Peptides against a protein of PDB entry 6J54. Designs and how they scored, part 38

Target 1, 223 residues: chain A of PDB entry 6J54
Amino acid sequence: NENLFASFIAPTMMGLPIVTLIIMFPSLLFPTPKRLINNRTISIQQWLIQLTSKQMMAIHNQKGQTWSLMLMSLIMFIGSTNILGLLPHSFTPTTQLSMNLGMAIPLWSATVFTGFRYKTKTSLAHFLPQGTPALLIPMLVIIETISLFIQPVALAVRLTANITAGHLLIHLIGGATLALLNINTMTAFITFTILILLTILEFAVALIQAYVFTLLVSLYLHD
Target 2, 42 residues: chain B of PDB entry 6J54
Amino acid sequence: QFQFTGIKKYFNSYTLTGRMNCVLATYGGIALLVLYFKLRSK

## One batch from the design tools (peptide)

Design b1_p19_2 (made by RFdiffusion4)
Fold by OpenDDE base, seed 5:
Structure b1_p19_2 (fold): chain B 223 residues (1-223), chain C 42 residues (1-42), chain A 19 residues (1-19)
Amino acid sequence: as target 1 above (223 residues)
Amino acid sequence: as target 2 above (42 residues)
Amino acid sequence: ALALAMAILFQQVVSLMSS
């Protein structure tokens, strides 16, 4: 059904891409604080950012905490875009695999290269788990190498698949609700209730996926 | 922690240096195999 | 890290199935 996937088509106006505006819009929701004591909204945002920062950077030393700005910006971007994408008739850029790959690959490569640059011995040793029998060493090294290259793909696909699946479910249940309005009102009400619950779940999923994406990037940095 | 002698001193799965050497040896072996098959075609 | 990633993926799938 082309109608089901119509919401995933990149919006254009007279041939001009509106995707750029959609991507930039979440940035307006997070103004920079200018005072020591800011508005209530800004204070809440800063508190949340600080809380998440403390949680994510707890596993890193001072060198790893250099990535705090990047990781926090990433989680805020993905989280905000995912939440905004749940609005009616909205387009979520994170549903596009190309965009997620565009974020995942550079960040992954940066973490890997950073590891090899500052912790070369440890990074190379990471391809072989401790205590591996001697006979399995060559095979396991190959598997771990392949696993490393799958990481950026898995990172992007995970985010894309979860958000896309959520959108599809919302559309399907919504369509079913509309179809049942004239058939059985009671059933339509039940499906509508399920739709609401599913929407709430998708809000949670949107935030969790943003967190997981950022967390995994952080873990790759920590090795 | 661990004391290894002989070849196991340099190639082991327990020490950091040993693990690194094993990885390098594996990559080197694969590279040599690829090179061998490439030269065999000629 | 990979084990943790797999665990996270598994939890996500289970959560989706339970919903």
Scores: peptide ipSAE 0.038, ipTM 0.725, DockQ to the pose 0.025
Fold by OpenDDE base, seed 3:
Structure b1_p19_2 (fold): chain B 223 residues (1-223), chain C 42 residues (1-42), chain A 19 residues (1-19)
Amino acid sequence: as target 1 above (223 residues)
Amino acid sequence: as target 2 above (42 residues)
Amino acid sequence: ALALAMAILFQQVVSLMSS
């Protein structure tokens, strides 16, 4: 059904793609503070950013804390885009696997290369868990190597699948509700209730996926 | 603290250096196997 | 400015992967 996936098509206006404007729009929602005591909205935003930064950087040393700006910008971007994507008739760029891969692969590679550069011995030793029996060493090293290369794919697919599945489910249940309005109003009311509950869940999923994506990148940096 | 002697000093799964050497040895072995199979057909 | 730069960078990466 072409109508089911129509919401995932990149929007264009007069043949020109407007995806760039959509991606840049969330930045307007987070203005830079200019006063010591800002308005309530900016104060809440700063408070949330500070709390999140403290949680994520608690596992890192001083050198790892240099990534705080990058990680915080990442979580703010993904979180804001996911939340805005839940608006009616909106387009969520994070539903595109290409975008998520474009974020996951460079960040993952940066963390891996940073680990090899500054913690070469520890990074190489990470391919072999401590206490492994001697006969299982080659096999386990191979498994850990494969596991490493799966990480960027897992990051991208996890985010894409969770957001896309949520959007599809909302559209399907919403469409079913509209179809049932003329067939059985009682059943339509039940499906509408499910839609509301699902929408609330998707708001939570949107934030959680942003947090998990950023957290995993941070954990990979920590090694 | 682990005190290994001989070959176990360089190749063990308990020390950081030993684990690193084991990983390098594994990669080296795989590389040699791949090279062997590539040169086998020649 | 930093947010805009990051957004532009992300768009460039997406465009490269889409091409």
Scores: peptide ipSAE 0.050, ipTM 0.707, DockQ to the pose 0.063
Fold by OpenDDE base, seed 4:
Order: structure tokens, then C-alpha cells, then sequence
Structure b1_p19_2 (fold): chain B 223 residues (1-223), chain C 42 residues (1-42), chain A 19 residues (1-19)
């Protein structure tokens, strides 16, 4: 049982944390363009960033567009780390709740404070949905207030749970496949096929979770 | 579109201002209750 | 980036074989 979660332990070398290097590594995969027409890899990256930027920031006004760089960097970071984490024997920093909380809390706080600063009336009004019966107003306001403070936790836990669950499934099925190799090769082949399909699914989940995390931060900024 | 008179003008769940006032009133009430119990206990 | 990716993959494969 302990072996199942061994891959989620923060790696160290000679007592020195290499997690910092792992976190910084995805930045090397996205070099800055220097030419008008770059190579295919950089061009595709720029195109994807531009596409996602327009898609995500379309709901924001001019002031919200200022967050474009932050949100795009966030999705690129989470996405790249999640994808790299699917490599064999790799450590995914986003599986650590502390990591995700470290991202969620500041971003959430920034969005909430930004909302209160520039749209105070609208922000306060969000604590009470429209059409609420008068008798339920106090209770609902309290619930919405609690809901607000749950948002950063929800962001962190959602990302952590989804990525961790995916990794855990891959390890479990992979371990089962190896165990069945000496018992029943046919069954092992079936489980291996499932493992491959699951891995493909986890690639999609990795990108989706990065998008959802960034999108929700964006929505908190907008709403 | 929505016209309210009296107290409904200031406290309603439809208009932006009304919703804001309701929220502020709720927070104010809670704050007063907390203050009351705090002062009572001390 | 491709070189780094290949290096990482190579390292992971070697690590997998070593384990």
C-alpha cells in the first residue's frame, strides 16, 4: 500500500529538494520567439496560446484583459506540468495539495480583491442571487459568503484530486499488468491495453484540469 | 424596469442596489449580534 | 525543446530499465 503512493513523495537528492528544479523545468519548453516566422514548434505554441487567450479572455473587459498574461502563464504551467507528470517515473508537482493551494489562494484573493476594488456594488450583490425570497435572504447571504471562501479550496482540491486519481489508476493498472504477466499473459495483455487507453485519457484530463483551473480563476475575476 | 417603493426600494432581491443593501444589512446584523454576544460575555 | 524532451524520455526509459 505504501508503495502505491511512493511516486507522490517529493523527490530529493542528498537531502536537497529537486522539486524546485522540476517545477521550473516546464519553462524551458516554451522559449521566447525571436523571429517573425519561427520554427514549427514555436509557431504552434504561439498559435495555441493566442487561441486560448482569445477564447478565455473574451468574457473580460479592458481591465480584465490585463490578466491575460497571468492566466495564460497559469494554464501553460499547469498543463505542461501535468503532461510531463505522465511520463514514467516522473513526479507531478500538481499532485501536491500544497502546490495547488499556493497557486489557488493568491489568485483567488487577487480576483476577489480586484472585484471589490473596481466593482464593489456588483461584487457585494453576488452574495445574494436575484429573485431570492425575502425570508431566505439572510441564510442565503451566509451560504454565499461561505461559498466564496470555499472557492480557493475547491480549486486546489479539484486539481489535486483529478491528477492524483489519474496517476493512481495508472500505477494500479500498471502494477496489475506486471503481476499478471507471470500468471496469465492473455489477461495481462488486456490490462495493458486498458492501461494504454487510460494513459491517453489522462493526457486529456491533464489538459482539461489545467483549463478548468484557469477558467475558474478567470470566472471569479469576471463574476 | 423594476420600480419599487418604500422599503422595497432599498431592500430587494432584484435590483443591484437592493441586493447590495440586503447583503450589507445582513452583514451588519451579524456583526451587531456578534458584538452583542461579545459584550455580553465580557 | 525537442532535445530536452528526448533527453528526458531517454532518462526515464533508462530509469525504468534500471528499476
Amino acid sequence: as target 1 above (223 residues)
Amino acid sequence: as target 2 above (42 residues)
Amino acid sequence: ALALAMAILFQQVVSLMSS
Scores: peptide ipSAE 0.018, ipTM 0.655, DockQ to the pose 0.019
Fold by OpenDDE base, seed 1:
Structure b1_p19_2 (fold): chain B 223 residues (1-223), chain C 42 residues (1-42), chain A 19 residues (1-19)
Amino acid sequence: as target 1 above (223 residues)
Amino acid sequence: as target 2 above (42 residues)
Amino acid sequence: ALALAMAILFQQVVSLMSS
């Protein structure tokens, strides 16, 4: 078990945590444009950011579009860290529940407080679905209140569980493939094929989880 | 769109104001219950 | 405490990426 989780241990150098540097590293991969016509790589990145921005902010008014910069930076951060975490022996900070809680709780609280500040009536009305029978109103309000407080936990656990499970499967299947190389070449080939398919799936999962996390934060802001 | 009369005008699950009032009433009721038990225990 | 530290770090990273 300890060997299985060795890849999830926070790396340190000379007693100093290098996790901070790992977290800050993805920011270097997205430089700011300087020219009217930039390099092809920068142009593609800006194009992708613009497309995702238009898609995510389509559900918001001009007031909600103020959060576009924050939400886009969030999706780029989570997406880049998840993709970089799929490198052979890399450390993925988003596998740490503490980090995801550190992202989810402040953003969730900010969206909830923003909703109560500018749309107090609508925010309070969301604790009671429309058309509820009168006798079920008190119980349903309590359930919706509890549901609200579960949202940040659900955001953090969803991201952590999906990324961590993917990493564990890749390591397990990879280890099994290496172990079967000297036992049965045919079986090793099958497990290797599964590993390749799983790796492709995890690339998709990494992007989807980043999108879902940011989208849900955006939806909580809209509600 | 919805025309309610009496108490249903202020406490209903169809209008925005009605839902808000129901939520506030629920929280107020819970707060009163907590206050009652707190005062009773002393 | 760790969650708070991560939140602060995340805000700094987001600020760096947004600038």
Scores: peptide ipSAE 0.077, ipTM 0.713, DockQ to the pose 0.090

Design b1_p19_2_s1 (made by RFdiffusion4, then SolubleMPNN; from b1_p19_2, 15 letters changed)
Fold by OpenDDE base, seed 3:
Structure b1_p19_2_s1 (fold): chain B 223 residues (1-223), chain C 42 residues (1-42), chain A 19 residues (1-19)
Amino acid sequence: as target 1 above (223 residues)
Amino acid sequence: as target 2 above (42 residues)
Amino acid sequence: ALEETLNEILLKVLELLNN
């Protein structure tokens, strides 16, 4: 049973942490362009980055667009790490809640503090929805305050849970497929087909979760 | 637009300023309550 | 507001799903 979670163990070699290298590896997949017309791969990457940046920053004004670089780097990092995590026998750093909290909490706090700095009145007003009956104001303000503090936790847990659950399912179904090979080859083939479909789904989930994570950070910034 | 008079001008759930004041009042009330319980123990 | 933005995004997603 412990072997099911072996893929989630942080890899080390001779006591040296390889996790840092794994986290830094995706950066090598996105080289900086040197030509006006680059290779097809680089061009596609730039095109995707431009599209995502336009979509995410469309909700922000000129001042908010200063966060474009950070948000794009975030989505590229999370997306690339999630996709690489789907490789056979790979370790996905984003399955670690500590990593996601380490990203979510600073970004969330930055967005909240930025909101209080530039939009103090609006940010404070968000703790009380418009049109609230007078008797419900104190309770609702408390609830909204709690909701605010849940945001970074929800952001981190959502990403971690989705990626971890996907990996777990792949391993479980894969293990079941191997176990059924000698019992019933037909059922093993069916489970293998499901495994393939699931892996395709997990690729989509990996990208979607990266996008959702960055989008929510952007939304919190916009307030 | 909403026209408020008296205390409702400063504390309302419709205007931005009113909402802000309500939030501040709520936090202030909670702070005072916490302070009261803290001082009560001593 | 954040809620309005979420609603707009939701509408866009629904539109994409319907297409």
Scores: peptide ipSAE 0.103, ipTM 0.728, DockQ to the pose 0.031
Fold by OpenDDE base, seed 4:
Structure b1_p19_2_s1 (fold): chain B 223 residues (1-223), chain C 42 residues (1-42), chain A 19 residues (1-19)
Amino acid sequence: as target 1 above (223 residues)
Amino acid sequence: as target 2 above (42 residues)
Amino acid sequence: ALEETLNEILLKVLELLNN
């Protein structure tokens, strides 16, 4: 078990935490455009950002669209970190629950407070589902209130668990492949094939989880 | 449209205002209960 | 809106699972 989770330990160099640098590294991959027609890489990035922005913010009003920059930055950050985390011997900051909580709690709080500020009636009414029997109203309101406070935790845990589970599986299969190289080459080849397929899947999961995290924040804002 | 009369007009689970009032009433009730227990312990 | 969206997604997933 110690070797299994070794890749999830926060890396340090000379006693100094380099996690901060790792977190900041993805920002270097997204430079600001300076020309009307930028490089192909930048153009693709901007195109993707615009597409995702239109897709996510289409459900929001004008006030909600002010969150577009923050939400797009969030998805780009989480997505890039998740993808980079799939590199061999890399550390994924989003596998750390503390980091995800650090993102989820403020964003959730902001969405909830924004909802109460601009849509007080709707936000309060959200604690009681429509059509609830009268006898169940008090209990259901309490449950819904608790559910609200669980949202940031669930948001963080969901992202953390999905990314961590994927990494664990990749490491396990990868380790098994290496171990089988000297035992049974044919079996090692099979496990290696599985590893490749799994890696492709995890790339998709990495992007999907980034999207889901951002989408849920957006949905909480929309109420 | 829902047509409610009496107390159901203000406290219902179908209208937006009714739902809001129900939530507020629930929170108010809980607050009163907490207050009651707090005063009881003293 | 959130609950409705989630319910719609859930229904779609369930529909896919049943097919």
Scores: peptide ipSAE 0.089, ipTM 0.743, DockQ to the pose 0.024
Fold by OpenDDE base, seed 2:
Structure b1_p19_2_s1 (fold): chain B 223 residues (1-223), chain C 42 residues (1-42), chain A 19 residues (1-19)
Amino acid sequence: as target 1 above (223 residues)
Amino acid sequence: as target 2 above (42 residues)
Amino acid sequence: ALEETLNEILLKVLELLNN
């Protein structure tokens, strides 16, 4: 088990954390456009950003659209880091729970605080679902309050668990494939095929988790 | 849609204002309970 | 609107599960 988690250790060079450089690296893949008609790569990126932006902001009113830049930057950051993390023998910062908590907690607190500030009545009313029997009101309000505080934890753990589990599974199947090469070539080929399918699935999961993370943050803002 | 009279007018689970009041009342009750146990311990 | 959309999606999923 210790060897399995060795890939999740934060890389360092001469005592300096390379994690900072790894986190900043995805930003280099998205250059800022300087022309009206850009290169094909930049145009495709902008098109994707516009599509995702329209989908994300369709849920929000004009006040919620103020968060568009932050939410889009978040989804681009998480998505790019997750995709780059799927490279063989690469370190994914989003596999670290501390990293995801560092993103989830401030964003969640900001959304909750914004909700209480601008929509106080609606935000307070969300602690009690409509139509609740009178005797269950105190208990349900407590449960909903606890549920609110679990939201940032669930948000961070969901992202971390999905990406980490994917990486772990890729390493396990990859190791099994290498071990089976000397035992049974046919079985090794089957496991290798599963590994390829799994890697494709993890690419999809990486993007979906980035989207879900951003969507839930935006959802908490929408009251 | 719903017409409530008396205490149900202010504390109901159907109207937005009623739900808010119920939540505030619940938090107030919990705060009073905590205060009671704190004062009792002294 | 979002809750309504989520409810609609949930209903569709439930309909698919019932079939």
Scores: peptide ipSAE 0.062, ipTM 0.724, DockQ to the pose 0.022
Fold by OpenDDE base, seed 1:
Structure b1_p19_2_s1 (fold): chain B 223 residues (1-223), chain C 42 residues (1-42), chain A 19 residues (1-19)
Amino acid sequence: as target 1 above (223 residues)
Amino acid sequence: as target 2 above (42 residues)
Amino acid sequence: ALEETLNEILLKVLELLNN
């Protein structure tokens, strides 16, 4: 239904894609600190970034810490775009599968390449689980190879599907609430309550999906 | 550490080197099969 | 280290399933 997916159409102005501006907008929300003691809002933001950084990079050694900037920028970008997408009639770029694939595939390939570059033996051995019976080795290696190539697709689809599904539900229930305002006020109130609860849930989902996306990329790097 | 002798020393699923060799052997076998079928069609 | 941790978790789950 074209009406249901109208909110997912890429916005354009006079034929020019505004999507580029929307993608660049989250960067304005994270200014670089200029003082030793910044404003309260910036201080809280930096504190949250440090907290998440410590949690995500705790599983990595010193060599893995080199990816901290990339991973933190990724989680902040995805998280901010997902949260902004929960605004009424807003457009979330992360709902576009093309964008998520554009992020997932290069990052996945970079992690795989980095693994082969610095941990060649371990990376090659990862295709065969330890303790596998000899007769099952060829089949299992093939399965693990297929699993590796499914990783970028699963990573992109997971993020896209979760954010898109939540967005669709908010719009559907919101639209139903508006339609029921003049029909049955009691039912409209119930649907509105569900909408509020769903919105709260989607805030959590938005953050969790951003975290899961970056975490999985980090795990693929660690192998 | 596990002590392996013979062919199992190089191709085993317990040691890192053994696992790597098994993976390489599997890919090599697949490549040879693909090459065989490609040459067979001509 | 991560693989070892995952293996340990897996072993614990298997132990729970066997009990």
Scores: peptide ipSAE 0.108, ipTM 0.733, DockQ to the pose 0.020

Design b1_p19_2_s2 (made by RFdiffusion4, then SolubleMPNN; from b1_p19_2, 13 letters changed)
Fold by OpenDDE base, seed 2:
Structure b1_p19_2_s2 (fold): chain B 223 residues (1-223), chain C 42 residues (1-42), chain A 19 residues (1-19)
Amino acid sequence: as target 1 above (223 residues)
Amino acid sequence: as target 2 above (42 residues)
Amino acid sequence: ALEETLNILLKKVLDLLNN
């Protein structure tokens, strides 16, 4: 039991939390460009950032495009941390619900308040879908209000659950392969093959969850 | 385009203003109910 | 605006399904 969840415990060194260093580490992987034509790695990174930026900002007007820097930094942070988390015995901060809530709640509140500030009428009208029968208006407004408050929770839980579940499966199958190495080598090889396939799947999930998280925040901003 | 008269002009689910007013009315009603129960409990 | 974006996405999905 403890061994199963040991990889999800926040690491500390000499009583000091090293989680802060782990969170900041991905920032070192994205250096600032210094030349007009940079290295191949940096060029690929910049190209990917530009593509994702164009996709996300296409739904926003000039006012919404001011959030481009924040949204791109968010997706890069979540994506990089998730990918690094696929390394064996690595700790992913995004598996911590507290961290994801810490990101989701402020961003959600910022998007909601921004909507109320600049588009008050539209934001208020969003609580009532068009064409609602008159008898259902009060109840539906309440439901939409509750739905709004569930959004930050849904964002945090979705990201946390997907990444945590993937890590758990990798650890379980990985442990099974190690246990079967001395029992049946052939079966261990089959299990190892499954582990590889699962790792590829989790790689895709890591990127998708980062993208979905950022996209939903962007959509909430767009209203 | 929809034509509304009377109270439906201000409270409808098809126009932006109507939807806004419905939301405000709903929140106002809930606030009044909460206030009523709070005062009743005293 | 969000509804409009959703409609655009749905249209794209429908186009993908029709292809």
Scores: peptide ipSAE 0.109, ipTM 0.726, DockQ to the pose 0.028
Fold by OpenDDE base, seed 4:
Structure b1_p19_2_s2 (fold): chain B 223 residues (1-223), chain C 42 residues (1-42), chain A 19 residues (1-19)
Amino acid sequence: as target 1 above (223 residues)
Amino acid sequence: as target 2 above (42 residues)
Amino acid sequence: ALEETLNILLKKVLDLLNN
C-alpha cells in the first residue's frame, strides 16, 4: 500500500517543498513569442491556443470573451502539468485534490458572482428548471442550490480522480511488468504492451480532462 | 408563449420572471424558517 | 373597518389563488 501511493506524495528536498517548483516548471515550456515567425514549437503552441480559444469562446458574448486569457492559461497549465506527469517517476500536481480545489473554487466563485452581477435575472431563474410542477418548486429550488455548491467540488474531484486513477494503473501495470520479467517473460511482454496502450490512453485523458475542466468553468460563466 | 392570470402571473415555472420570483420566494421562506427557529431557541 | 379590509384582502387573495 505504501509503495502504491509513494508516487503521489508531495516531493521534498532536504525538507523544503519542491512542489512549488514543479508547479512553476510548465510555465517555462511556453515562452512568449518575440518574432513574426517563431520557432516551430512556439508556432504550434500558438496555433493550438488559437484553436482552443475559438472553440471555448464561441459560446460567449463579448463580456464572456474577456475570460479568454484566463481560460486559455488554465487549460495550458492543466494540460501541461498532466502531460508532464506521465513521465516516469514524475509528480503530477493535479493529482492533488487540494491543488484542484484551489483552482476550482476561485474560478467557480468568480463565474457565479459574474453571473449574478451581470445576469441577475437569468442566474436566479437558473435555480428553477422551466416547466416544473408547482408542487415541486420549493424542493427543486433547494436541490438546485445545493447542486450549485457541489459544482466546484465535482469539478475538482473529477479532474483529480481521472488523473490519479490513470497514474495508479500505469504504476501498477508497470510494477507488474517488472515483477514478471523474472517469472514469465511472455506474460511480462503482454503486460508491457498493455502498459504502452494505457500510457497512450492516459495522454489523451490528460488533455481531455484539462479541456473538460476549462470547458465546465466556461459553461458556468455562460450559465 | 404562455398566458397566466392571478398569482400564476407572478409565480410560474415557465416565464423568466416567474421562475425568478419562485426562487426568491423559496429563499424568503427558508430565511423566515431559519429566523423562526432562531427566535424560538431564544 | 379593519375586519372589513381584512376580509376584502382575503377575498382578493382567494380570488388570485383560484385563478
Scores: peptide ipSAE 0.008, ipTM 0.640, DockQ to the pose 0.008
Fold by OpenDDE base, seed 3:
Structure b1_p19_2_s2 (fold): chain B 223 residues (1-223), chain C 42 residues (1-42), chain A 19 residues (1-19)
Amino acid sequence: as target 1 above (223 residues)
Amino acid sequence: as target 2 above (42 residues)
Amino acid sequence: ALEETLNILLKKVLDLLNN
């Protein structure tokens, strides 16, 4: 039913797309610090960023750590947009596959090209796992090549599918709850409880998917 | 640690150089195959 | 290598699950 997917329609005002404003809105939630000791909100944000940066960049050498700013900005963007998307009647840009592909493909390409630039031999060698029997080498190289090209697609689809499925499920359960209010109040209450639990789960999923997306990009860079 | 002689020295699945050469050889073979079919049609 | 990194990550996850 078209009503189920109405929340996924790109919002417009007077024919002008406001998606750009929605995408830029999360940036306002993360102001730059101006003091040595900031307020609690900024301090928590900085603390989280530092922890995540240390965790993600621990697998990289000094040259790889140059990607820290990009990766942290990516996780902050995806995480914030996903969380904001869980607000009632909110549009989540990350539910759009086009957006996620727009992020995944350039980042994946950058990691692959960076690998070929600085680690040419190692990058080429990754198409053939060590210890492969000689007879399986041609086939395995082809498979690994295909696997490489699937990476950006998997990266985008994973994020899109998880967020979209979560939103869809929340809407379906919410709609069912409303429909059951006049039919069976007890069942409606149970369904509402499930909806609450599901919403909590989706908050976790939103953060996890942001982390996984960024982590995989970082992992592809490390090779 | 690995002692390879002959062609195995350049094409093996254990050494980094050997793996690289195998990959390049595979891509080269595919390219030649594609070229062959392209030239065969014309 | 990517495989080595994945193994390290897997080990960390397993350690977290065991605790």
Scores: peptide ipSAE 0.098, ipTM 0.721, DockQ to the pose 0.031
Fold by OpenDDE base, seed 1:
Structure b1_p19_2_s2 (fold): chain B 223 residues (1-223), chain C 42 residues (1-42), chain A 19 residues (1-19)
Amino acid sequence: as target 1 above (223 residues)
Amino acid sequence: as target 2 above (42 residues)
Amino acid sequence: ALEETLNILLKKVLDLLNN
């Protein structure tokens, strides 16, 4: 039904899309520091960013550290948009497949081209795993090539599906809870408890999906 | 560090260069097949 | 390089399990 997907419709005001403003809104949550010792909230935020940066970039060598800014901005953007999307009756831009494809495809292409530019031999050799029997080499190379081209699709769909599914469940259970308030209060209480647990789960999923998305982009850089 | 002789020196699944050559050979073979079918007359 | 990264990841997971 259209009512189930009403929260996923791109919002407009007077015929003008406000989606651009919604996408830009998370940037306001990360102001630039002006002091050596900032506010408590900003300090915690920066500490968290540094912690995640150290964890993400620990996998990379010095050349891979060049992508630190891009990867950290990506994880912060996806994470913030996903968390904000958990607000009731809010619009989550990352639920739109077009947005995630528009974000995943360029990043994937950049990682692949970077690999071919600086690590040509390793990147080409990646299409054939080590120790492959000689007779299976042509078939396996084809499969690995197909796998490479599926990566951007899988990357976008994974993020979109996880966030969209969680968002739908929250709205469905929330709507059911409201409908049951005047019918059976005990059942409504149970449903509300499930909603709370689901919301906590979706907070975790939102962060995990942002991390996984960024991590996979990072892993594709190594090939 | 594996020691290969003959054709295995250039086409093997263990060395980096060998794997690269195998991939290039596979792509070249596919390209030749496509070219063959494109130029095939009925 | 991907295999090396995967090995590093696996090592981290194992370290996490041992902690």
Scores: peptide ipSAE 0.159, ipTM 0.732, DockQ to the pose 0.033; fails the geometry check

